Peptides against a protein of PDB entry 6D0Y. Designs and how they scored, part 86

Target 1, 225 residues: chain A of PDB entry 6D0Y
Amino acid sequence: ETEDHLESLICKVGEKSACSLESNLEGLAGVLEADLPNYKSKILRLLCTVARLLPEKLTIYTTLVGLLNARNYNFGGEFVEAMIRQLKESLKANNYNEAVYLVRFLSDLVNCHVIAAPSMVAMFENFVSVTQEEDVPQVRRDWYVYAFLSSLPWVGKELYEKKDAEMDRIFANTESYLKRRQKTHVPMLQVWTADKPHPQEEYLDCLWAQIQKLKKDRWQERHIL

## One batch from the design tools (peptide; made by RFdiffusion4, then SolubleMPNN)

Design b2_p17_6_s2
Fold by OpenDDE base, seed 5:
Structure b2_p17_6_s2 (fold): chain B 225 residues (1-225), chain A 17 residues (1-17)
Amino acid sequence: as target 1 above (225 residues)
Amino acid sequence: SDEETEKALLEAAKAAE
């Protein structure tokens, strides 16, 4: 395949086809694997780009990377490293929207067997440990809690199945922090019931409540968060 | 390796300062 053709294939994967999405992804993974000897760097850059710029295709590209990782473990590792570097750069540049999305992407890679569950737990432990930092702005502490909680819809089930004790500790620490932090009331999208609307809550408190409900429902989403 | 990935993830978590 030529570089231009590879770009087209990667960017257009998941579009309507006569075959199943899984079949198409498996086919593309095979094509990409065969071209790695000649186009590894280009393929790596393309995958990183579409992963970041096409959030609507998050699960498509995490699945694709999972399939590639199964075929070429080293390439999967290089991809993860590249995404982590991008996360670091986003944080350094104070691009928090991109950073939180990258955390979600990495979280879903756990489901695709690209990142080990213990590694993700360790990262979340590190995130929540920021709440214990002294003499730092609360916005920093709040962001890491937000990044953790907002990623759980993608990986909470897997992490609790494999590391329930560690996850319970992280949850306890998170709850403790949320109880003692200063509150800033801002509008936020909430799940409403016709007969019993939820009261207006601070955004992290609201997210916490939603995640607690998701956990109670065994990580099966019945409502859009 | 998985260990290297874990270290990288941990490093990423500490990058925001």
Scores: peptide ipSAE 0.041, ipTM 0.738, DockQ to the pose 0.017; fails the geometry check
Fold by OpenDDE base, seed 1:
Structure b2_p17_6_s2 (fold): chain B 225 residues (1-225), chain A 17 residues (1-17)
Amino acid sequence: as target 1 above (225 residues)
Amino acid sequence: SDEETEKALLEAAKAAE
């Protein structure tokens, strides 16, 4: 395949086809594997690009990478390393929306057997450890907690199945932080009833409650978070 | 620190189970 054709194949995967998505992904993985000797850098760059710029196709591309990793384990490793570098760059550029999405993408790669569960647990331990840093803005601490919690819908089940004790420690640390952090209450966001006014729950507290319920429901979602 | 977090992320990126 030529470079231009590879770009087209990668960008258009998951679109309408006479074949199943699974069949198309398997076929594409085979094509990409065959072209790695000649176009490894190009393919790597393309996959990183579509992973970042097409969030609506998250599961498509994580699955594709999973299939490709099964064919070429070293390439899978290089891809993960590239995505981690992108995460670092996003953080440095203060692009927090991209950064959190990349964390979710990496999380789903655990389900695709690209990243080991213990590795993801270690990453989340590192995130939550930021809450213990002194003399840093709370917004930094809050973001890492948010990145952790907001990724659990994708990988929480797998992590608890493999590393329940470690996950419980992370949860305990998270809960402790949420209890002691400064909360912002904005009057304009308050919900008022006729008899009992109550403020809208703070976004991290709300997310925490949702994740706790998700955990209780054995990580089966009944609603979109 | 950011540097410590980055190093840890790289080290944990794709460790075997």
Scores: peptide ipSAE 0.035, ipTM 0.708, DockQ to the pose 0.018
Fold by OpenDDE base, seed 2:
Structure b2_p17_6_s2 (fold): chain B 225 residues (1-225), chain A 17 residues (1-17)
Amino acid sequence: as target 1 above (225 residues)
Amino acid sequence: SDEETEKALLEAAKAAE
């Protein structure tokens, strides 16, 4: 495959075709594997780029990387390293929207057997440990909690299946932090119902409640979060 | 610290390899 053709194939994967998405991804993985000896760096860059720039195709590209990882384990590792590097760069650049997305992407890679569950647990333990840091802005603590919680829809099931005790600890620490953190003191919007008014929840509290519900539902999503 | 966090992320990623 030519370099331009590879770009086209990678960018267009997931588009409607006569074949199933799974079949298309398997086919593309085969093509990319065959071209790794000659175009590894290009393919790596392309995958990193589309992973970052096409969030609507998150699961498509995580699946593709999963397939590639199964074919070429070393490439999978290199991809993860590249994505972690990108995450670090995003954090350094204060691009927290990109950073949180990358955390979600990495989280979904656990489902695709690219990242081991224990490694992701360790990452989240590290995230939540930020809440215990002294003399740091609350916004920093909040972001890492947000990054953790907002990623659980993509990986919570897998992590609890394999590391339930560790996850419970992380949850306990998260809950503790959420209870003690300072909340904004602004006029609160309320949803008025026939029975009682409901105050608008703070965004992290709201997210926490959603994740708790998701956990209770055995990580089966019923609504778009 | 940010550096420690980043290091931990890398270590975690490496452990997955």
Scores: peptide ipSAE 0.058, ipTM 0.737, DockQ to the pose 0.018; fails the geometry check
Fold by OpenDDE base, seed 3:
Structure b2_p17_6_s2 (fold): chain B 225 residues (1-225), chain A 17 residues (1-17)
Amino acid sequence: as target 1 above (225 residues)
Amino acid sequence: SDEETEKALLEAAKAAE
């Protein structure tokens, strides 16, 4: 395959086809594997790019990387490292929307057998540990909690299946933080009833409630969060 | 800390269970 053709194949995977998505991904993985000797760097860059720029195809590309990792373990490792570097760069550049998405992407890589569950747990432990930092802006603490919680729809089931005790500890720490953090009161967001005003929940509290419900439902989603 | 978070991210890369 030429470089241009590879780009086209990678960018367009998951689009409507006569074949199943799984079949197409397996086929593409084979093509990419065969071309790694000649185009490893290009393929790596392309995969990183589409992973970042096409969030609607998150599970498609995590699956593809999983298939590639199974074929070439070293390449899978290089990809993860590249994504971690990108996450670091996003954080440094204050691109928090990209950063949180990258955390979700990495989270889903656990399901694809690219990242080990214990490693992801360790990452989340360190995320939540930011809440214990002193003399830092609350926005920093909130973001790491958000990054953790918002990633659980993708990986919570797997992590609890393998590291339930550790996850419970992280949850306890998260709950503790949410109880003590400062909340902004916005009267305009209150829903008024005849008997009692019902304020709209603060966004992290709302997310926490959603995740708690998801956990209670054994991580089986019924509605998109 | 930032350093610890960075370390955790790096450790996520292809670690064995």
Scores: peptide ipSAE 0.036, ipTM 0.716, DockQ to the pose 0.019

Design b2_p17_6_s3
Fold by OpenDDE base, seed 3:
Structure b2_p17_6_s3 (fold): chain B 225 residues (1-225), chain A 17 residues (1-17)
Amino acid sequence: as target 1 above (225 residues)
Amino acid sequence: KDEETEKLLEEAAKAAE
C-alpha cells in the first residue's frame, strides 16, 4: 500500500459499503498491520489525525484501534501515547473543546480493550482532584468535572463493573464539589416562559443529574444525553 | 504498557498546570 492509499482507506472507513462495518474494520486492521513495518509512523499520524478531526466517527476509529491493538500490542500503545500527548497539548493550550473530546475518545478506548479500566479511573481521579486545588479559577475546576461526567456515558459501565469502590469515591468527591461550588443561575428567556416557569438549571448540576440517572439505570441509556 | 499508560494519563490530567 502506498501512503496515499492508506490515507484514503483510513479516512473513508465506515462509509457506505457492500460489506458490514465490522468486516471492513477487520479488513482495514489487517491491511494496516501488514503495512506497519514500512509505514508505522504514517499510519500512526493518520490514525491520530482522524481520531481528532472526525468526531462523527469516534466509535469507528476506537473500534479500529481496538482491532489493531489486538494485532499489534505495541502499536496500540504508541497510539494511546500519542493521543495522551495530544490531550496534554490541548489542555496546555486551553483548547477545552478538543480536550473533552479526546477524553471521550480515550474513554471509549477502554471499551475497546485498548486502555485498562484502572488507568482510566486513575485519570478521572486526577481530574476530580483538580477541584481541590487552591487559588485556581473555578472554571478550571468545573471543566475537569465536566470532562469526567461527560465521558461517563462512554465508559461508566465498564469502570463501575471493575472499579466500583474507586468510582464511588470519585462520585462522592464530585458531589461534594458541586454542592459547595458557586453556581451561576441563568434565567430563562421570557419568550420561553410558560405559565409555570422554571429557571434553567446550572449546566453542571444538570449534567450531574443526568449522570446520576444513568448510573441508576445501570448505565443503559434510554435517551440521548 | 498499562502502568505506563496510567502514568501518562495521570500526567495528562495535570497538563494545564
Scores: peptide ipSAE 0.059, ipTM 0.742, DockQ to the pose 0.017
Fold by OpenDDE base, seed 1:
Structure b2_p17_6_s3 (fold): chain B 225 residues (1-225), chain A 17 residues (1-17)
Amino acid sequence: as target 1 above (225 residues)
Amino acid sequence: KDEETEKLLEEAAKAAE
């Protein structure tokens, strides 16, 4: 495959086809593996680009990387390192929307057997440890908690299966922080039930409640967060 | 390597000022 054609294949994967998505991804992984000796740098850049710029295809590209990692472990490692560098750069640039998306992407890579569960747990431990930092804005603490909690729909099941004790500790620390943090109550339109108004919750408290419910449901999502 | 990845992930958590 030429470099230009590789770009087309990578960008268009997951589009309507007579073949299954799984079949197409397996085929593309094979093509990319074969071309790594000649186009490793190009393929790496392309995958990083589409991973970052096409969030609607998150699971497609995490799966593709998972398949490619199984074929070429070294390349999988280089991809992870590149994505981590991007995360660091986005944080330094105060691009928090990109940063949180990258955390979710990395989280789903655990499901694709690209990142080990213990490594992701360690990252989340570090995220939640920010809540214990002194002389930092609450918005910073809140963001790391948000990044952690909002990623759990993608990886919570796997992490609890392998690191339940560590995850319980992280949850305890998170709960403790949420109880202590200052909350801004903004008037919102109330939805009424039969006899009572629907309770209003701050966004992190609401997310926490949703994650607790998800955990209770054995991480089987019944509603879109 | 898993250990190396772990270190990188941990470092990424503290990248923001």
Scores: peptide ipSAE 0.062, ipTM 0.741, DockQ to the pose 0.017
Fold by OpenDDE base, seed 4:
Structure b2_p17_6_s3 (fold): chain B 225 residues (1-225), chain A 17 residues (1-17)
Amino acid sequence: as target 1 above (225 residues)
Amino acid sequence: KDEETEKLLEEAAKAAE
């Protein structure tokens, strides 16, 4: 495959075709593997780019990377490293929207057997540990909690299956933080229904409630969070 | 600290399957 063709293939994967998505991904993984000797750097860069720019295809690209990782472990590792580097850079640049998405992406890579569950748990432990840091803005603490919680729909099931005790500890620490953090004046923000206005719940509390329900439901989502 | 987070993330990257 030519370099330009590879770009097209990677960018267009998941689009409607006569074949199943799974078959298309497997096929693409094979093509990419074959071209790694010649286009490794390009393929790596392309995958990182589409992962970041096409969030609607998150699971498509995590699956693709999973397939590639199975074929070429070294490449999978390099991809993870690249994504981690991007995450670090995003954090340093205060690009929190990109950062949180990258955390979600990395989370789903656990399901694709690209990242080990214990490693993800360790990352989340470190995230939640930020809540214990002294003399830091609450926004920092809140973001790491948000990044953790908002990623659980993608990886919570797997992590609890393998590291339930550690996850429970993280949850306990999270809950403790949420109880003691300063909240916005929720009563001032109301959603009006037909009959009565009701306070709009603070975003982290709302997310926490949703995640708690998800956990209770054995991580089976009934709707997209 | 951010440095600790970065270190852990790097370790996580090395633990790829």
Scores: peptide ipSAE 0.040, ipTM 0.715, DockQ to the pose 0.019
Fold by OpenDDE base, seed 2:
Order: structure tokens, then sequence, then C-alpha cells
Structure b2_p17_6_s3 (fold): chain B 225 residues (1-225), chain A 17 residues (1-17)
């Protein structure tokens, strides 16, 4: 494959095809694996780029990376490292929208067996521990809670299956923080259910309620958050 | 890999300090 062709293949994966998505992903993983000796850096860069710029294809690219990781474990590691570096850069640049998305992406990589569940739990423990910092703005504390909670739709099931005790502790700490934090009035941006209308709530409280509902439903999503 | 990833993730968590 040529470099330009690889870009096209990576960018267009998951689009309309006569074959199943899984078949296409397996095929692409094979192509990429074969081309790693010649185009490793390019492929790595391309995957990182599409992963961060095409959020609508999050699960497609996490799955692809999962398949590629199974074929080339070292490359999978390098990809994760690159994404983590990007997360760090986003945080340093105060690009919190990109950062939270990257956390979600990394979270879904747990489901794809690219990142170990304990590692993700440890990261979330560190995130929630920021709420205990007293010499930082609340917006920082709130963001880390948001990053944690908003990622659970992608990884909550897996984390509770493997690290339920630790997750319960994180939840308890989160709940404690939410009770004591200063609340602000924000527009209602929650997912509506057909069953019962919900009153307008502060965004983190609303998200917390939604995540608790998701947890009670054993992480079976009935709607997209 | 897992340990290294964990370390990197921990570092990322503190990057906004």
Amino acid sequence: as target 1 above (225 residues)
Amino acid sequence: KDEETEKLLEEAAKAAE
C-alpha cells in the first residue's frame, strides 16, 4: 500500500461497504500490520489524527486499534502512548473538550483489550482525587469528575466487572464531592426519557443521575448520552 | 505495557496542575 492509499483506507473505514464492518476492520488491520515496517510512523500519526478528529467513529477506531494491537502488541502500546501524550498536551493547553474526548477514547480501548481495566481505574482514581485538592479552582475539580462520569458509558461495565470495589470507592468519593461543591444554574442539556420528565438540574448533578441510572440498568444503554 | 500505561495515565491526570 502507498502512503496516500493508507490515509484513504484509514479515513474511510466504517463507511458504506458490501462487506461487514468487522470484515473491513479485520482487513484493514491486516493491511496496516503488513505496512508497519515501512509506514509505522505515518500509520501511527494517521490513527491518532482520525481518532481525535472523527469522534463519530470512536468505536470504529478503537476496534481497529484493538485488532491491530492483537496483531502487533508493540504498536498498540505506542498508539496508547501517543494518545496519552496528546491528552497531556490538551490538558496543558486547557483544551478540555479534546481532553475529555480523549479520555472517552482511552476508556473504550479498555473494551478493545488495548488498555487494562486496572490501569483505567487507577486513572479515574487519580481524576477523582483532584476533587480533594483545596488550592485549585472548582472548574478543575469539576472537569475531572465530568471526564470520569462522561466516560463511564464506554467502560463502566468492564470496570465494574473487574474492579467493583475500587469503582464503588470512586463513586462514593464522587458523590461526596458533588454534595459539597458549589452549584451553578446551567441550561438543561440532559437526555430526555419518554417515561417521566425531569426537572432542570445542574449539569454534573444531572450527569451523575444519568450515570447512576445507567449503573442500575447494568450499563445497558437505552439511549445515547 | 500495562504498568507503563498506568504510569502515563497517572501523569496525564496531573498534567493540568
Scores: peptide ipSAE 0.060, ipTM 0.743, DockQ to the pose 0.017

Design b2_p17_6_s4
Fold by OpenDDE base, seed 3:
Structure b2_p17_6_s4 (fold): chain B 225 residues (1-225), chain A 17 residues (1-17)
Amino acid sequence: as target 1 above (225 residues)
Amino acid sequence: SDAETQRLLEEAARAAE
């Protein structure tokens, strides 16, 4: 395979085909595995790029990486490391939109057996621990809580099945933070009036409520969060 | 700090994998 061909294959996977997505992914995983000896760096870069730039194909690429990881564990590890590095860079650059997506991507990699549940729990513990840091802007603390909570739809079930005690601790810390943090009042939106019975809720409180409901429902989604 | 958090993220991901 040529580099250009590999790029095409990776970028176009999941698009309309006569074959099933699963079969296409298996086929692509085989091709990529075979080409790792010659194009490892290129394949790694390509996968990282599409994972980052094509959020609409999140589950496609997490699944692909899962298949590759099963074939070549070392490559899977290198991919995870690359993604974590990208996350670190995004955080350092205060690119929170990219960062939160990467957290979600990593979260789904747990379901694909690429990242171990304990590792993800540890990462989330690190996120929530930011709320305890001194001399840190609240906006940053809020973001880490947001990143944690907003990723739970993708991985909450798996984490609670394997690390329920640790997750409960993280939740307790999160709840504690949400209770003590300063809430920013946003001006009334046009769709919201003072005469309405339900005022607009602060976004983190709202998300917390949604996640609590999801947890109560044993992580079975009944609506779009 | 952010730097410390970033280091911990990387360490955590690899250590428990």
Scores: peptide ipSAE 0.059, ipTM 0.739, DockQ to the pose 0.018
Fold by OpenDDE base, seed 4:
Structure b2_p17_6_s4 (fold): chain B 225 residues (1-225), chain A 17 residues (1-17)
Amino acid sequence: as target 1 above (225 residues)
Amino acid sequence: SDAETQRLLEEAARAAE
């Protein structure tokens, strides 16, 4: 396959086809594997690009990477490293929207057996540990908590199946932080809303409640968060 | 620090299945 053709295949996977998505992904994984000796760098870059630019195809590309990882473990590792590097770059650039998406992407890679559950737990431990940092803006602390919580719909089940004790600790620390953090906007919003069928809740508290409910429901989603 | 966190993230995520 030529580089241009590979790009086309990677970008168009998941589009309308007479074949199942799974079969197409398997086929593409085979094609990509065969071309790794010649186009590893290009394929790696392409996958990283589409992973970032096509969030609507998140599960498609995580699955594809999972299939590739099964075929070529080293490539899977390189991809993960590239994505982590991109996450780091996003954080450095204060591109928090991209960063949080990347965390979600990485989270789903756990389901695809690309990233080990313990590694993801460790990542989330690192995230929540930011809440304990001294002399940092709350926005930083809040973001890492948000990144953690907002990723749990993708990986919470797997992590609790594998590392329940550690996850409970993370949850405890998260809860503790949420209780003590400043919540300046909620009272302000409540003042302006006289008739409120639902009390206005701070966004992290709201997310926390949703995640707690999800956890209580054994990570079976009743609705998309 | 941000740098430390980023390093830790990389380290934590290095283990692939």
Scores: peptide ipSAE 0.071, ipTM 0.734, DockQ to the pose 0.019; fails the geometry check
Fold by OpenDDE base, seed 1:
Structure b2_p17_6_s4 (fold): chain B 225 residues (1-225), chain A 17 residues (1-17)
Amino acid sequence: as target 1 above (225 residues)
Amino acid sequence: SDAETQRLLEEAARAAE
């Protein structure tokens, strides 16, 4: 494949086709593998770009990377490193929306056998450890907790199956932090008029409750969070 | 610190399957 054609193939994967998505991804992984000797840097940049800019195709590209990693382990590692570098850059630039998305992307890479479960646990341990930092804004601590909790729908099942003790410690630390943090109560417009007032819950407390419910349900989602 | 967190994050992520 030519360099320009590779871009088209990578960007359009998962679109309408007579073949199954898995078949198309396997085929594309084979094409990309064959072209790595000549276009490794280009392919790496393209994959990083589409991973970041097309969040609606998150699972498509994590799966593609998983298939490619199985064919070329070194390339898979380079991709992960590139995504981590991008995460670091996003954090430095205070681009928290991109950063949290990248955490979710990395989380799903665990399911695709690209990142080991223990490594992801270590990452989340690092995130939750920020709650113990002194003389930092609460918004910083809250963000790392949010990034952790909001990623668990993608990887919580796998992490608890392999690292239940460590995950329990992370949960305990998270719960402890949520109990002691300052809570802001902002009145929200109630669309639903009822005789009894609808109780309002702080967003992190709400997310925590949702994740605890998800955990109780063995990480089987009944509804989209 | 943020820098320390980033370093540790990168170290952890390097252990790919």
Scores: peptide ipSAE 0.063, ipTM 0.732, DockQ to the pose 0.019
Fold by OpenDDE base, seed 5:
Structure b2_p17_6_s4 (fold): chain B 225 residues (1-225), chain A 17 residues (1-17)
Amino acid sequence: as target 1 above (225 residues)
Amino acid sequence: SDAETQRLLEEAARAAE
């Protein structure tokens, strides 16, 4: 395949087709594997790019990487390393929106058997440990908690199945932090539906409640968080 | 490897501190 054709295939995967998405992904994985000897760097760059720029296709590309990893373990490792480097760069550049998305992407790679559950748990342990650091702004502490909690819809089930004790420790530390952190003092925003007021809840407390409910439901998501 | 991946993930977390 030519480089241009590879780009087209990678960018357009998941679009309407006569074949199933699963079949298309398997086919694409085969094509990419065959071209790795000649176009490894190009394919790596393309996958990193679409992973970052097309968040609506997160699960498509994590699945694709999972299939590629199964075919070529070394390539899977190189891809993960590239994404981690991007995460580090995003954090260094204070691009926290990109950073949190990358954490979610890496989280879903656990489901695709690209990243081991213990590795992800270790990362989350480090994230939550930031809440215990002195001389760190609360906004930074809040972000790491947010990054952790907001990624759990993608990986919470797998992590609790494999590392339940460690996850419980992380949850306990998170809960402790949420109880002691300062809440922003702003005028309460209320959304009104008929005669029923709905006050706006603090975003981390709200997210925590949602994740607790998800956990209680054995990580069976019935609504989009 | 899994060990290398874990190391890199941990380093990423520390770099954010």
Scores: peptide ipSAE 0.114, ipTM 0.776, DockQ to the pose 0.017; fails the geometry check

